Peptides against a protein of PDB entry 4Y8H. Designs and how they scored, part 80

Target 1, 222 residues: chain A of PDB entry 4Y8H
Amino acid sequence: TTIVGVKFNNGVVIAADTRSTQGPIVADKNCAKLHRISPKIWCAGAGTAADTEAVTQLIGSNIELHSLYTSREPRVVSALQMLKQHLFKYQGHIGAYLIVAGVDPTGSHLFSIHAHGSTDVGYYLSLGSGSLAAMAVLESHWKQDLTKEEAIKLASDAIQAGIWNDLGSGSNVDVCVMEIGKDAEYLRNYLTPNVREEKQKSYKFPRGTTAVLKESIVNICD

## One batch from the design tools (peptide; made by RFdiffusion4, then SolubleMPNN)

Design b2_p24_1_s4
Fold by OpenDDE base, seed 2:
Structure b2_p24_1_s4 (fold): chain B 222 residues (1-222), chain A 24 residues (1-24)
Amino acid sequence: as target 1 above (222 residues)
Amino acid sequence: MEEERRRLEAELAELAARIAARGG
């Protein structure tokens, strides 16, 4: 799993790979890891997909209820607090890690939540088994005043780094863009890097060339 | 709004129960 969040000048982007793994086995190549808490608050889930979905649904329903009672737009910090409380309450039973992001009347927000309820705040975040590779991209290319397009690209590049460097990370990239003053834009399968276009490159090798099918470099250290 | 609140409260209770059942 690789999930990322990136703040930009007018909002926040979250992205996730779509691979679900059961141990060393790829169980699903197109698992949705982005979940809507509210129209303008989304999360990306790492860890147990089922736990992430259940938690986000619970919090989503509660936030919606609270929004109805207060006649106020949901706040990301409220979602964060509810998620933290829930994850802490069920510590050890819910293996969920979350990036929580959104826009509200106070601005754009990006948080991470660990299973034990700790939170981080930042302009860019990554979680999951591919998070180190993703973070390397984020740290290298993040700048202040990113445009929406630059943030989407950066998030997608970070996820791709996770995909290429981690067997647990996905086949496609899902993106959700939350821009201030706009509806959330969910871009499912924004990138599909593992669509092997059948390279119909029929490399007609000239007669007499042997195709090297596999090169294994075995360093025999004597 | 009252019916929608009741629906959401019921959904919340159901989800909470499902989560509790998985942790047990």
Scores: peptide ipSAE 0.014, ipTM 0.438, DockQ to the pose 0.014
Fold by OpenDDE base, seed 3:
Structure b2_p24_1_s4 (fold): chain B 222 residues (1-222), chain A 24 residues (1-24)
Amino acid sequence: as target 1 above (222 residues)
Amino acid sequence: MEEERRRLEAELAELAARIAARGG
Protein backbone atom coordinates (compact mmCIF):
# COMPACT_ATOMS: atom_id res chain seq x y z
CA THR B 1 0.00 0.00 0.00
CA THR B 2 1.01 3.60 -0.69
CA ILE B 3 -1.03 6.50 0.69
CA VAL B 4 -0.09 10.19 0.61
CA GLY B 5 -1.40 13.58 1.66
CA VAL B 6 -0.31 16.99 0.33
CA LYS B 7 -1.39 20.45 1.47
CA PHE B 8 -1.78 23.20 -1.12
CA ASN B 9 -2.50 26.95 -0.92
CA ASN B 10 -6.27 26.55 -0.51
CA GLY B 11 -6.80 22.95 0.66
CA VAL B 12 -5.50 19.39 0.89
CA VAL B 13 -5.15 16.40 -1.45
CA ILE B 14 -4.99 12.74 -0.47
CA ALA B 15 -4.13 9.88 -2.81
CA ALA B 16 -3.81 6.10 -2.68
CA ASP B 17 -2.94 3.10 -4.79
CA THR B 18 -5.69 0.53 -5.46
CA ARG B 19 -3.85 -2.80 -4.99
CA SER B 20 -5.00 -5.26 -2.37
CA THR B 21 -2.78 -8.29 -1.66
CA GLN B 22 -3.26 -11.55 0.22
CA GLY B 23 0.25 -12.84 0.76
CA PRO B 24 1.90 -13.19 -2.67
CA ILE B 25 -1.47 -12.91 -4.48
CA VAL B 26 -3.07 -9.74 -5.82
CA ALA B 27 -6.58 -10.14 -4.41
CA ASP B 28 -8.01 -6.92 -5.87
CA LYS B 29 -6.59 -4.53 -8.48
CA ASN B 30 -9.14 -1.80 -7.75
CA CYS B 31 -9.50 -1.67 -3.95
CA ALA B 32 -10.76 1.66 -2.61
CA LYS B 33 -8.42 2.98 0.12
CA LEU B 34 -9.93 6.50 0.31
CA HIS B 35 -12.87 6.70 2.71
CA ARG B 36 -15.33 9.48 3.47
CA ILE B 37 -15.75 10.38 7.14
CA SER B 38 -17.87 13.44 6.30
CA PRO B 39 -18.58 15.44 3.10
CA LYS B 40 -15.36 17.50 3.59
CA ILE B 41 -13.27 15.06 5.72
CA TRP B 42 -11.66 12.01 4.12
CA CYS B 43 -9.04 9.47 5.09
CA ALA B 44 -6.63 7.14 3.31
CA GLY B 45 -6.08 3.73 4.88
CA ALA B 46 -3.06 1.42 5.01
CA GLY B 47 -2.93 -2.05 6.62
CA THR B 48 -5.85 -4.47 6.80
CA ALA B 49 -8.59 -3.19 4.48
CA ALA B 50 -11.38 -4.62 6.65
CA ASP B 51 -10.05 -2.89 9.79
CA THR B 52 -9.63 0.44 7.98
CA GLU B 53 -13.16 0.33 6.60
CA ALA B 54 -14.72 -0.69 9.92
CA VAL B 55 -12.89 2.06 11.83
CA THR B 56 -13.74 4.79 9.31
CA GLN B 57 -17.42 3.79 9.19
CA LEU B 58 -17.66 3.89 12.98
CA ILE B 59 -16.02 7.31 13.20
CA GLY B 60 -18.07 8.58 10.25
CA SER B 61 -21.29 7.63 12.05
CA ASN B 62 -20.16 9.27 15.28
CA ILE B 63 -19.09 12.46 13.46
CA GLU B 64 -22.45 12.63 11.69
CA LEU B 65 -24.31 12.27 14.99
CA HIS B 66 -22.08 14.91 16.59
CA SER B 67 -22.61 17.30 13.66
CA LEU B 68 -26.39 16.86 13.87
CA TYR B 69 -26.38 17.39 17.63
CA THR B 70 -24.22 20.53 17.52
CA SER B 71 -25.66 21.91 14.26
CA ARG B 72 -22.05 22.56 13.19
CA GLU B 73 -19.84 21.37 10.38
CA PRO B 74 -17.55 18.61 11.67
CA ARG B 75 -13.91 19.49 12.36
CA VAL B 76 -10.98 17.41 11.10
CA VAL B 77 -9.46 17.42 14.60
CA SER B 78 -12.67 15.84 15.99
CA ALA B 79 -12.35 12.97 13.53
CA LEU B 80 -8.65 12.70 14.40
CA GLN B 81 -9.32 12.47 18.15
CA MET B 82 -12.03 9.86 17.73
CA LEU B 83 -9.75 7.78 15.48
CA LYS B 84 -6.80 8.20 17.86
CA GLN B 85 -8.83 7.11 20.89
CA HIS B 86 -10.23 4.12 19.05
CA LEU B 87 -6.84 2.91 17.77
CA PHE B 88 -5.16 3.51 21.16
CA LYS B 89 -7.81 1.43 22.93
CA TYR B 90 -6.70 -1.58 20.89
CA GLN B 91 -2.95 -0.85 21.36
CA GLY B 92 -2.02 -1.68 17.77
CA HIS B 93 -4.11 -4.86 17.49
CA ILE B 94 -6.10 -3.07 14.78
CA GLY B 95 -3.90 -3.12 11.69
CA ALA B 96 -4.95 0.36 10.50
CA TYR B 97 -2.66 3.26 9.58
CA LEU B 98 -4.42 6.40 8.40
CA ILE B 99 -3.87 9.73 6.73
CA VAL B 100 -6.75 12.02 7.75
CA ALA B 101 -7.40 15.20 5.80
CA GLY B 102 -10.10 17.74 5.22
CA VAL B 103 -11.42 21.27 5.30
CA ASP B 104 -13.51 22.84 8.07
CA PRO B 105 -14.33 26.36 9.33
CA THR B 106 -10.79 26.58 10.81
CA GLY B 107 -9.05 25.82 7.48
CA SER B 108 -7.37 22.85 5.78
CA HIS B 109 -5.79 20.03 7.80
CA LEU B 110 -3.53 17.01 7.18
CA PHE B 111 -2.73 14.39 9.85
CA SER B 112 -1.45 10.83 10.12
CA ILE B 113 -2.38 8.18 12.68
CA HIS B 114 -0.33 5.07 13.43
CA ALA B 115 -1.83 1.73 14.51
CA HIS B 116 -1.09 2.38 18.21
CA GLY B 117 -2.82 5.80 18.05
CA SER B 118 0.17 8.16 17.70
CA THR B 119 -0.42 11.16 15.44
CA ASP B 120 1.67 13.41 13.22
CA VAL B 121 1.09 16.73 11.44
CA GLY B 122 2.67 17.93 8.21
CA TYR B 123 2.40 19.65 4.86
CA TYR B 124 3.02 16.31 3.17
CA LEU B 125 2.80 12.75 4.52
CA SER B 126 3.18 9.18 3.26
CA LEU B 127 2.32 5.81 4.84
CA GLY B 128 2.33 2.13 3.84
CA SER B 129 4.88 -0.30 2.39
CA GLY B 130 5.59 2.10 -0.51
CA SER B 131 5.90 5.15 1.77
CA LEU B 132 9.71 5.48 1.46
CA ALA B 133 9.58 5.76 -2.33
CA ALA B 134 6.64 8.17 -2.08
CA MET B 135 8.42 10.29 0.55
CA ALA B 136 11.50 10.61 -1.68
CA VAL B 137 9.30 12.23 -4.35
CA LEU B 138 7.49 14.44 -1.83
CA GLU B 139 10.72 15.68 -0.21
CA SER B 140 12.28 16.39 -3.62
CA HIS B 141 9.38 18.31 -5.17
CA TRP B 142 7.25 19.79 -2.39
CA LYS B 143 7.26 23.59 -2.13
CA GLN B 144 5.23 26.22 -0.33
CA ASP B 145 2.17 27.69 -2.03
CA LEU B 146 1.41 24.72 -4.29
CA THR B 147 -1.55 25.15 -6.59
CA LYS B 148 -4.36 22.57 -6.60
CA GLU B 149 -3.06 21.14 -9.88
CA GLU B 150 0.55 20.97 -8.64
CA ALA B 151 -0.58 19.22 -5.44
CA ILE B 152 -2.63 16.64 -7.40
CA LYS B 153 0.35 16.00 -9.66
CA LEU B 154 2.78 15.72 -6.73
CA ALA B 155 0.50 13.32 -4.83
CA SER B 156 -0.02 11.23 -7.98
CA ASP B 157 3.72 11.13 -8.73
CA ALA B 158 4.42 10.04 -5.15
CA ILE B 159 1.84 7.21 -5.40
CA GLN B 160 3.35 6.11 -8.71
CA ALA B 161 6.80 5.97 -7.11
CA GLY B 162 5.31 3.63 -4.49
CA ILE B 163 3.63 1.53 -7.22
CA TRP B 164 6.88 1.10 -9.17
CA ASN B 165 9.13 0.39 -6.18
CA ASP B 166 6.84 -1.65 -3.86
CA LEU B 167 5.28 -5.03 -4.70
CA GLY B 168 2.53 -4.34 -2.13
CA SER B 169 1.45 -1.22 -4.06
CA GLY B 170 0.03 -1.04 -7.55
CA SER B 171 -2.78 -0.79 -10.08
CA ASN B 172 -4.51 2.62 -10.24
CA VAL B 173 -4.29 5.94 -8.38
CA ASP B 174 -7.29 7.36 -6.52
CA VAL B 175 -7.33 11.05 -5.54
CA CYS B 176 -9.53 13.14 -3.26
CA VAL B 177 -9.30 16.95 -3.31
CA MET B 178 -10.65 19.02 -0.44
CA GLU B 179 -10.55 22.75 -1.22
CA ILE B 180 -11.74 25.50 1.14
CA GLY B 181 -15.13 26.82 0.08
CA LYS B 182 -15.83 23.90 -2.29
CA ASP B 183 -17.27 20.41 -2.10
CA ALA B 184 -14.80 17.53 -1.90
CA GLU B 185 -13.83 16.10 -5.29
CA TYR B 186 -13.29 12.33 -5.32
CA LEU B 187 -11.41 11.22 -8.43
CA ARG B 188 -11.67 7.42 -8.60
CA ASN B 189 -9.04 5.91 -10.90
CA TYR B 190 -7.50 9.33 -11.60
CA LEU B 191 -4.51 7.50 -13.10
CA THR B 192 -4.52 4.03 -14.61
CA PRO B 193 -0.80 3.49 -15.34
CA ASN B 194 -1.12 -0.27 -15.90
CA VAL B 195 -3.67 -0.04 -18.70
CA ARG B 196 -2.38 -2.50 -21.25
CA GLU B 197 -1.57 -0.35 -24.20
CA GLU B 198 -3.29 -1.85 -27.17
CA LYS B 199 -0.47 -3.77 -28.74
CA GLN B 200 0.26 -1.78 -31.91
CA LYS B 201 0.99 -5.08 -33.65
CA SER B 202 -1.59 -7.82 -33.73
CA TYR B 203 0.31 -10.93 -32.72
CA LYS B 204 -2.58 -12.92 -34.23
CA PHE B 205 -0.93 -14.94 -36.94
CA PRO B 206 -3.25 -16.65 -39.42
CA ARG B 207 -4.05 -20.24 -38.47
CA GLY B 208 -1.35 -22.47 -39.96
CA THR B 209 1.58 -20.01 -39.75
CA THR B 210 3.33 -22.16 -37.12
CA ALA B 211 2.75 -25.88 -36.74
CA VAL B 212 1.94 -26.79 -33.13
CA LEU B 213 4.29 -29.76 -32.65
CA LYS B 214 3.36 -30.50 -29.01
CA GLU B 215 0.78 -29.19 -26.54
CA SER B 216 1.15 -30.08 -22.84
CA ILE B 217 -1.45 -28.90 -20.31
CA VAL B 218 0.06 -29.01 -16.81
CA ASN B 219 -2.42 -28.47 -14.00
CA ILE B 220 -0.29 -26.57 -11.45
CA CYS B 221 -3.10 -26.69 -8.87
CA ASP B 222 -2.48 -29.50 -6.50
CA MET A 1 9.34 22.96 8.29
CA GLU A 2 10.03 21.69 11.83
CA GLU A 3 8.91 24.97 13.41
CA GLU A 4 5.71 24.97 11.37
CA ARG A 5 5.14 21.33 12.39
CA ARG A 6 5.44 22.35 16.05
CA ARG A 7 2.98 25.19 15.45
CA LEU A 8 0.51 22.80 13.83
CA GLU A 9 0.96 20.28 16.67
CA ALA A 10 0.26 23.02 19.22
CA GLU A 11 -2.83 24.13 17.30
CA LEU A 12 -3.98 20.50 17.17
CA ALA A 13 -3.47 20.10 20.92
CA GLU A 14 -5.49 23.26 21.60
CA LEU A 15 -8.30 22.17 19.31
CA ALA A 16 -8.29 18.70 20.89
CA ALA A 17 -8.58 20.24 24.35
CA ARG A 18 -11.55 22.37 23.21
CA ILE A 19 -13.27 19.28 21.81
CA ALA A 20 -12.64 17.27 24.98
CA ALA A 21 -14.08 20.11 27.05
CA ARG A 22 -17.27 20.11 24.95
CA GLY A 23 -17.65 16.30 25.06
CA GLY A 24 -17.56 16.07 28.79
Scores: peptide ipSAE 0.005, ipTM 0.322, DockQ to the pose 0.017
Fold by OpenDDE base, seed 1:
Structure b2_p24_1_s4 (fold): chain B 222 residues (1-222), chain A 24 residues (1-24)
Amino acid sequence: as target 1 above (222 residues)
Amino acid sequence: MEEERRRLEAELAELAARIAARGG
């Protein structure tokens, strides 16, 4: 798994690869790792996809209830707190690591949560088995005051670095853009680097056109 | 809950400021 978050001048981008692995086996080539908590708050999950989905659905439901009762837009820090408390309660029985990002009336936010309940804040973050390769790209190319397009590109390049350097990461790149004053933009399969170009060449050779690439006659009677 | 949220927001803002200061 490779998940990243990148802040830009007017919001935050998160991205993820779509490979799911069970040991040495690729279980799913197009697993969704970006999850909606609220319309403007999303998370990316590393670890067990099922655990991540279950946690984010629970927190999403609670945030929705709280927003209805308070008549206030959900805050990213509220989502972070609820996620942290939930993960801590299960004391590592939930194998989920999360990047939590979003926009709210206080601005744009990017956080990470580890299974032990530790939280990090940053302008860019990476988690998962491909996180080292992703972080190398982020550290090399991140700058202040990124545009939306630059942030999407940077996040996508970071995920691709994870895909190319980690067997646990791969397939496609999903992106979610959360810009202040706009609805979240979820870009499923934003990049498909492992889509085999449709073999433009039909390898339908007519019967009998086996090209002999090499003929070696070995005389066995010597 | 609002006071705890305010404390968390302040702690996170401070942490973000420390990280920003290290990156510069």
Scores: peptide ipSAE 0.007, ipTM 0.347, DockQ to the pose 0.017
Fold by OpenDDE base, seed 5:
Structure b2_p24_1_s4 (fold): chain B 222 residues (1-222), chain A 24 residues (1-24)
Amino acid sequence: as target 1 above (222 residues)
Amino acid sequence: MEEERRRLEAELAELAARIAARGG
């Protein structure tokens, strides 16, 4: 898995690869790792779409109830606190990691949550088995006052670096953009780098390219 | 509501374990 978050001048972008693996097997080439908590708060997580979706649905329902009760838009910090309390209180041994990002009345926010319950704040973050390759791209190209388009490109380039350098990461790139004053924009399969162009060159060796070195006929009918 | 919360927390824990077990 490779997941990234990037803050820009007016919001935050998160991105993820779409590969799901179980040991040596690619279980799904188009797994969704970006999940909606609320209309303007999203997370990226490791593992299967089904697993992270169930988590985000639960937290999303609780945040929605809290928002209704308080008559306030959900805050990213509230989502973060709920995730910390519910995910890691029971998971002291589970190497789960999440990026939580969004926009709220207090601005744009980007957080990470580690399995041991620590949280980080940053302008850019990378997690997963491909995170080192992704972080190298982020550190090299991140600047203050990124535009939306620059942030999408940077996040996508970072995910691609993870895809190319990590066997656990791959397939497509999903992106979610959360800009202040706008609805969240979820870009499913924003990049499909592994769409093998139908190899125009059929490497079908013609029958007979391998010389038959020896033929032995064994009569089995006695 | 507290029993449902506990069930949901246990399901979340199991899901996170499955997530962590899947390399990515």
Scores: peptide ipSAE 0.017, ipTM 0.487, DockQ to the pose 0.158; fails the geometry check

Design b2_p24_2_s1 (from b2_p24_2, 10 letters changed)
Fold by OpenDDE base, seed 2:
Structure b2_p24_2_s1 (fold): chain B 222 residues (1-222), chain A 24 residues (1-24)
Amino acid sequence: as target 1 above (222 residues)
Amino acid sequence: AKAAELERIKREIEERVAAMLARA
């Protein structure tokens, strides 16, 4: 699995490979790993896709109810908090990880959640077995003030890098674009890379180690 | 008020997730 998130000038993009794997075995070649929490808040999940989807739907329903009651748009941080508290508590040792992203009245947000409950904040993130290859692309090509189109391309290129370098990555790329002031745009099968043809593309990662602009929000629960 | 409501929602989620797991 490879999942990525990329912030751009007016929003955030998340992308995922569509291949579900059980260890080295491809279980599903076209499994959606992007889950809608709310219209403008999505997550990219790894682990049992069904469990992740079910939990995100429950969180989404409750967030929606809260939004209706308060007449306020859902906040990404609220979704993040709920996911942190519930998803990993009930998934047990599955080692799930998530990228949570969206737009809300406070702006665009991109977070990751690790199985142990830590969260990272960044302008770009990658998780999964192909995450190192994906991160190399992101670090090399991410810049401030990306356009929507540049961010979609960057996210998809990062996923493709994961696919090419990791047998556990998907055969297709799904993308969700969350732009401020717009509805979310879900692009299923945005790319359908042919694994056989792509192995011939030597993606020369430029050796640019760019400094990780990761702010880890470690909630030290005392 | 918002904090209390968020806590309520969290509890409700916990209950629903627990119920889901008990059925699996």
Scores: peptide ipSAE 0.019, ipTM 0.531, DockQ to the pose 0.016
Fold by OpenDDE base, seed 4:
Structure b2_p24_2_s1 (fold): chain B 222 residues (1-222), chain A 24 residues (1-24)
Amino acid sequence: as target 1 above (222 residues)
Amino acid sequence: AKAAELERIKREIEERVAAMLARA
C-alpha cells in the first residue's frame, strides 16, 4: 500500500495505489483507497481496507449530519477530530491509518492519522509499505507554491515509486484533487503503468473523472 | 416543503449513523 498527500498553492491532492494485498497475495487489483467524507473532504486509507471504509463512512455520515444542523460547510479539522477520537477509542484494533485532506472556508488542509490516534501535519505526506520510496520522491521534488498540475504529477510519481519498490502496492493510481472554490475531482485510475501517458501537456482527466456534484446545502431561511 | 425535506434528510442520516454505530 502507498498513499500520499500533497498541498499545492490553491488546494490539496491525495493519491493511492489500487492494489489490495493479503500477505503475498493480491486480493484486488483495483481496490479504491480514496474515500469521500464530504464533497470537499477526502481521505486516503491504508491498513485494513474494510476498517478504513467503515470508519470513513461513519465519520462522513456524522459530518454530513453536523453540516446540515449547523448550515455550515464541513471542516477538515472536524473530520480529523472525529476520526482521531474514533481510532483512539479502539486502541489500534482498527488496523487503519489515513491521510485526511480537504478544503473548507478556512483553507486547504492535509493531515495524517495513525491507528493509535496520533496525527501529523505537513505539506506532503506518505503512508503505507511503499511510503519510504514515495517520501524520497516527495522530499526531492516538493517545493512551495506548487501548481495543481505539479502537485498531481508529484503525488502520482510518489505513488509510482511506491509501486515499483513495494510488491504490496497496486499497479494503478487513484487521485483526488480538492481545490479551493471548486468541486473535488476524483480521478480513478489516473495512471495505469502500461499507459505511458504521452507528454500531453493537457492533463485530460481520463474517462472516469467523477466530479463530486455540489450538494447544495439549501439555506432554508424561512 | 423545503423544511420538511431537510428534516427528512436529517432523519435518514441519523438512522444511517445509528446503524453504523450499532455495527461497530
Scores: peptide ipSAE 0.016, ipTM 0.453, DockQ to the pose 0.017
Fold by OpenDDE base, seed 3:
Structure b2_p24_2_s1 (fold): chain B 222 residues (1-222), chain A 24 residues (1-24)
Amino acid sequence: as target 1 above (222 residues)
Amino acid sequence: AKAAELERIKREIEERVAAMLARA
């Protein structure tokens, strides 16, 4: 998994790869890792996609109810707090890493949550198994006062770096743009890099190693 | 109606978590 967030002059961008793995198996080539908490608050998650989505729906519903009762737009910090509280209840088994981002009446926000409950604030963030390669791109090319277009490009380039350098990351790039004063733009499959499978260089496995390279892609997403 | 839906979602999450823990 590779997930990133990038702040720009008037908002925040989050992006993710779409590969899902179950152990050594690629389970899904187009798994959604970006989840809507509210219209203008989104998260990117690493973990079991089904659990992250269910948690996001629960928190989203609670935030919506709270917003209706208070007649106030949802705040990103409220989503962050609810996510932290939920992750702490399951600390032993959910190695979840999350980026939480959005816009609210107080401005644009970008946070990360680690499995042990720590939170970071930044102008750019990366998490997941491809995060080091993504961070190298972000650190090299991030600047103040990015445009929306520059931020989308930077986030996408960072995800691609993760895809190329991490077997656990790959397939397509999803993007969500949250700009102040606008509706959120969810760009599903914003990039579909044809990872030309480099022709498997004939790894001559030594005699006697059964290469169990049965990639059974079980589409479990019916 | 939304409170009932939240309780349903909460129960579904709890059941899924319990099922995951039973397999580990």
Scores: peptide ipSAE 0.014, ipTM 0.435, DockQ to the pose 0.019
Fold by OpenDDE base, seed 1:
Structure b2_p24_2_s1 (fold): chain B 222 residues (1-222), chain A 24 residues (1-24)
Amino acid sequence: as target 1 above (222 residues)
Amino acid sequence: AKAAELERIKREIEERVAAMLARA
């Protein structure tokens, strides 16, 4: 497993490989490791995918309730605190680590949570079995004032390095982009390393690319 | 109505998480 986060000039990107590993065996499963806490706050999880999803949903529900009662937009630091508290409570039972990222009225944020309850803050982060290879890419190519496109590329390149380190092939890359003033953009299977992408020199997004499911959360506030 | 639904969902998720943790 490899998960990464990268801050850019106007937001944050997170990315994950989609393989599931049980020990030395890669399960032939393309599982999404990016989870939505709120519309603009996402996490990348490693460990038991089901546990990470359930925890994320719990925290998401709590954050939504708090947002409704306070009439305040959800904060990434609130999600971080709640996740940390929950993981700490079950520390002996949940071997999960997370990257938590998002945008809120205070700006863009990127955090990590380790299974033992430590938290890190950074402009770029990597976790998982491929994290060292991913970090080597991040450290080599991260710079201040990255564009959205540069950050997506950097995150994807870092995940690919992690994939190559672990198994050399067999995983897709999921990406979530959280830009200030915009809706979150979830890019499932952004890269499929096993498909020889012909080096199309032109990063023209082909017109027929899969519908970005803009989940417009219609606030039915009657 | 939305708050009540969210509390229901929260409780269901909490129970599901607790059950998962109890099996580990």
Scores: peptide ipSAE 0.021, ipTM 0.520, DockQ to the pose 0.022

Design b2_p24_2_s2 (from b2_p24_2, 10 letters changed)
Fold by OpenDDE base, seed 2:
Structure b2_p24_2_s2 (fold): chain B 222 residues (1-222), chain A 24 residues (1-24)
Amino acid sequence: as target 1 above (222 residues)
Amino acid sequence: SAEAELKAIAERIEANVAAMLARA
């Protein structure tokens, strides 16, 4: 599993690989690891997909009720707090990690929740078995004032790095873009154009050209 | 009220986030 979050100039992007691992079995399932808490607040789960979905649905329902009652747009920090409380109360035994991201009246937010209770804040985050490879990409290419398109690309590249280094990560990338003033954009099976490095056209040397072995004459001076 | 508690928690988290970002 590889999940990432990237802040950009006007919002936040989260991305996940679509492969589910069930123990030692890599299930090639196009499973959504991105879950909607509210229209503008989403999370990415690392762990059992079923548990993450159930938790996010519960939190989503509670946030919706709270939003209706208060006549206020849901806040990412509210989702974060509720997720933390729930994960620690019920999942203390399950090493679930979450990235929580969204936009609200206070701006764009990106958080991670660890199974032991810690919360991290950053402009970019990665979690899961491919997180180290993903983080290497993020650290190398993240900059301030990313555009939406640059952030999507960066998140996707980070997930792909995780996939290449983790047999448990899927080949497909799901992306959710949460931009201030807009509806969330869910991009299922987002494929960054593989800049197929043009495989150097194997210049098939025509039949009959002998490869001139460069004889390096090593002059052994006596 | 539950709302007041959530607001207080949110404000605390926001303050902590701001502090973390200021140090980063």
Scores: peptide ipSAE 0.015, ipTM 0.436, DockQ to the pose 0.019
Fold by OpenDDE base, seed 5:
Structure b2_p24_2_s2 (fold): chain B 222 residues (1-222), chain A 24 residues (1-24)
Amino acid sequence: as target 1 above (222 residues)
Amino acid sequence: SAEAELKAIAERIEANVAAMLARA
């Protein structure tokens, strides 16, 4: 997994790869790792996809109820606090790591949360097995006052670095842009760098290679 | 509120990071 967040002049972008792995096997080539907490608050998940989804759904439901009750737009810090408390309560039994980002009446925000409950704040963040490669790109190219387009490019480049340098990362790049005063823009499969052209590579298996007869793709990203 | 405190901490951290980056 490679997930990133990047702040820009008028908002925040998050991005993720779409590879899901079960041990040495690629289980899903198009797993969604970006999740909506609220219309303007999204997260990118690393670790166990099921844990990430369960946590984000729980927090999303609570935030929605709170927003309705208070007649106030959800705040990123509220989501952060609830996520942190939840993850801390279970003391790492939940294998979820998150980048949480969004826009609210107080501005744009970018946070990361580790399964043990630690929180980081920054203008750019990276998590996952490809995070080192992604961070190298971010550190090299991040600047203040990025445009939306520059931020999308930077985030995408960082994810691609993770894809190229980490076997656990790959397939496509998803992006979510949260700009102040606008609706969130979810760009599913924004980049598809590993669209193998159906090179009909007739892999002539050497004589004696047992053809894998049945590939059951278990969608683990329900 | 705990939320307000967290916000203040986050803003302080971001300001510090910005200052560090501006010196780099």
Scores: peptide ipSAE 0.013, ipTM 0.380, DockQ to the pose 0.020
Fold by OpenDDE base, seed 4:
Structure b2_p24_2_s2 (fold): chain B 222 residues (1-222), chain A 24 residues (1-24)
Amino acid sequence: as target 1 above (222 residues)
Amino acid sequence: SAEAELKAIAERIEANVAAMLARA
């Protein structure tokens, strides 16, 4: 699995590969890993597809109820907190990690949640077995003030890097775009690389361009 | 209520995230 998130000037993009694997076996070549929590809050799931779907459905229902009771649009941080709490509660039973992203009245947000409960905040994130390759692409090409199109491309390129470097990742690329003031745009099978096009693009990462954006581990539980 | 608590937590998180992003 490879999942990524990329913030752009007016929103956030998440993307995922569509391969589902059970050990060494490709179980599904077109598994959906992007899930809607609310109209403008989506997550990308990594781990078992069943676990991710069950968690996101539960949180989605709760957020909808919360939104109705508060008469407020759902907030990404609410989804984040609920997801985190749920993952913690079932620690050891749910092998899921997530990228959570969306837009709300406070702006655009991008978070990740690890199965062990850590949460990251960033302008770009990657998770999954292909995450290292994806992150290399993100770190190399992310810049401030990305356009929507640049962010989609960057996210897709990152997923593809994950696909090429990880047998557990592959098939198609799904994308969800959440832009402030717009409806979410879910692009199922945004890329359908049928052909193992040859490994022609040697991503020669130039040595030294790793601008370590400070990983601020925010302990949200204090 | 659980909803009120969740709201309070969310607001705290939002504030923390906003502060973090402002420092970045």
Scores: peptide ipSAE 0.017, ipTM 0.463, DockQ to the pose 0.022
Fold by OpenDDE base, seed 1:
Structure b2_p24_2_s2 (fold): chain B 222 residues (1-222), chain A 24 residues (1-24)
Amino acid sequence: as target 1 above (222 residues)
Amino acid sequence: SAEAELKAIAERIEANVAAMLARA
């Protein structure tokens, strides 16, 4: 897994690889690791897609109710606090790590939640097994006042570094852009560097070659 | 209960992260 966040001049970008790991086996699955908490607050997480989504949906529902009650737009720090409280209330040891990012009336925000309960704040963050390779790219190329396009590129390059250096990281890159004053832009499969070009080599197998049964890798999204 | 489900989810996330970190 590789997840990153990058702040830019008018917002924040988060990105994730699409591979899931189930036990000792790397599943070549296109798992979404980016989840919407609210229209302008998103997270990137480790774990199963279903687990992270369920947590984020609950937090999202609570934030929406709170927003309606207070007549205020949801705040990233509120999402962060609720995620922390929830994850830690039910786990003596939380092995989950999340990047929480978004825009609200107070500006753009980028946070991480570590498995042991610590919160980090930064202009750029990386988490996961590919995080060291990703961080090397971020540290080398991050600058103040990044444009949206520069931030998307930087986040994507960082994820790619994680993918290339970590067998547990996916082949595709998902990106979510949260810019102040705009709707969030979710770019699923923004990059597909390891999409094996289905060389549709129409191998006309000569008559008599036993059709190797296409092992349909059933993407069991459990 | 919703709380029990959330706990189970959190535990699974932890287990998955721990397993992933152990392989890293």
Scores: peptide ipSAE 0.019, ipTM 0.393, DockQ to the pose 0.038; fails the geometry check

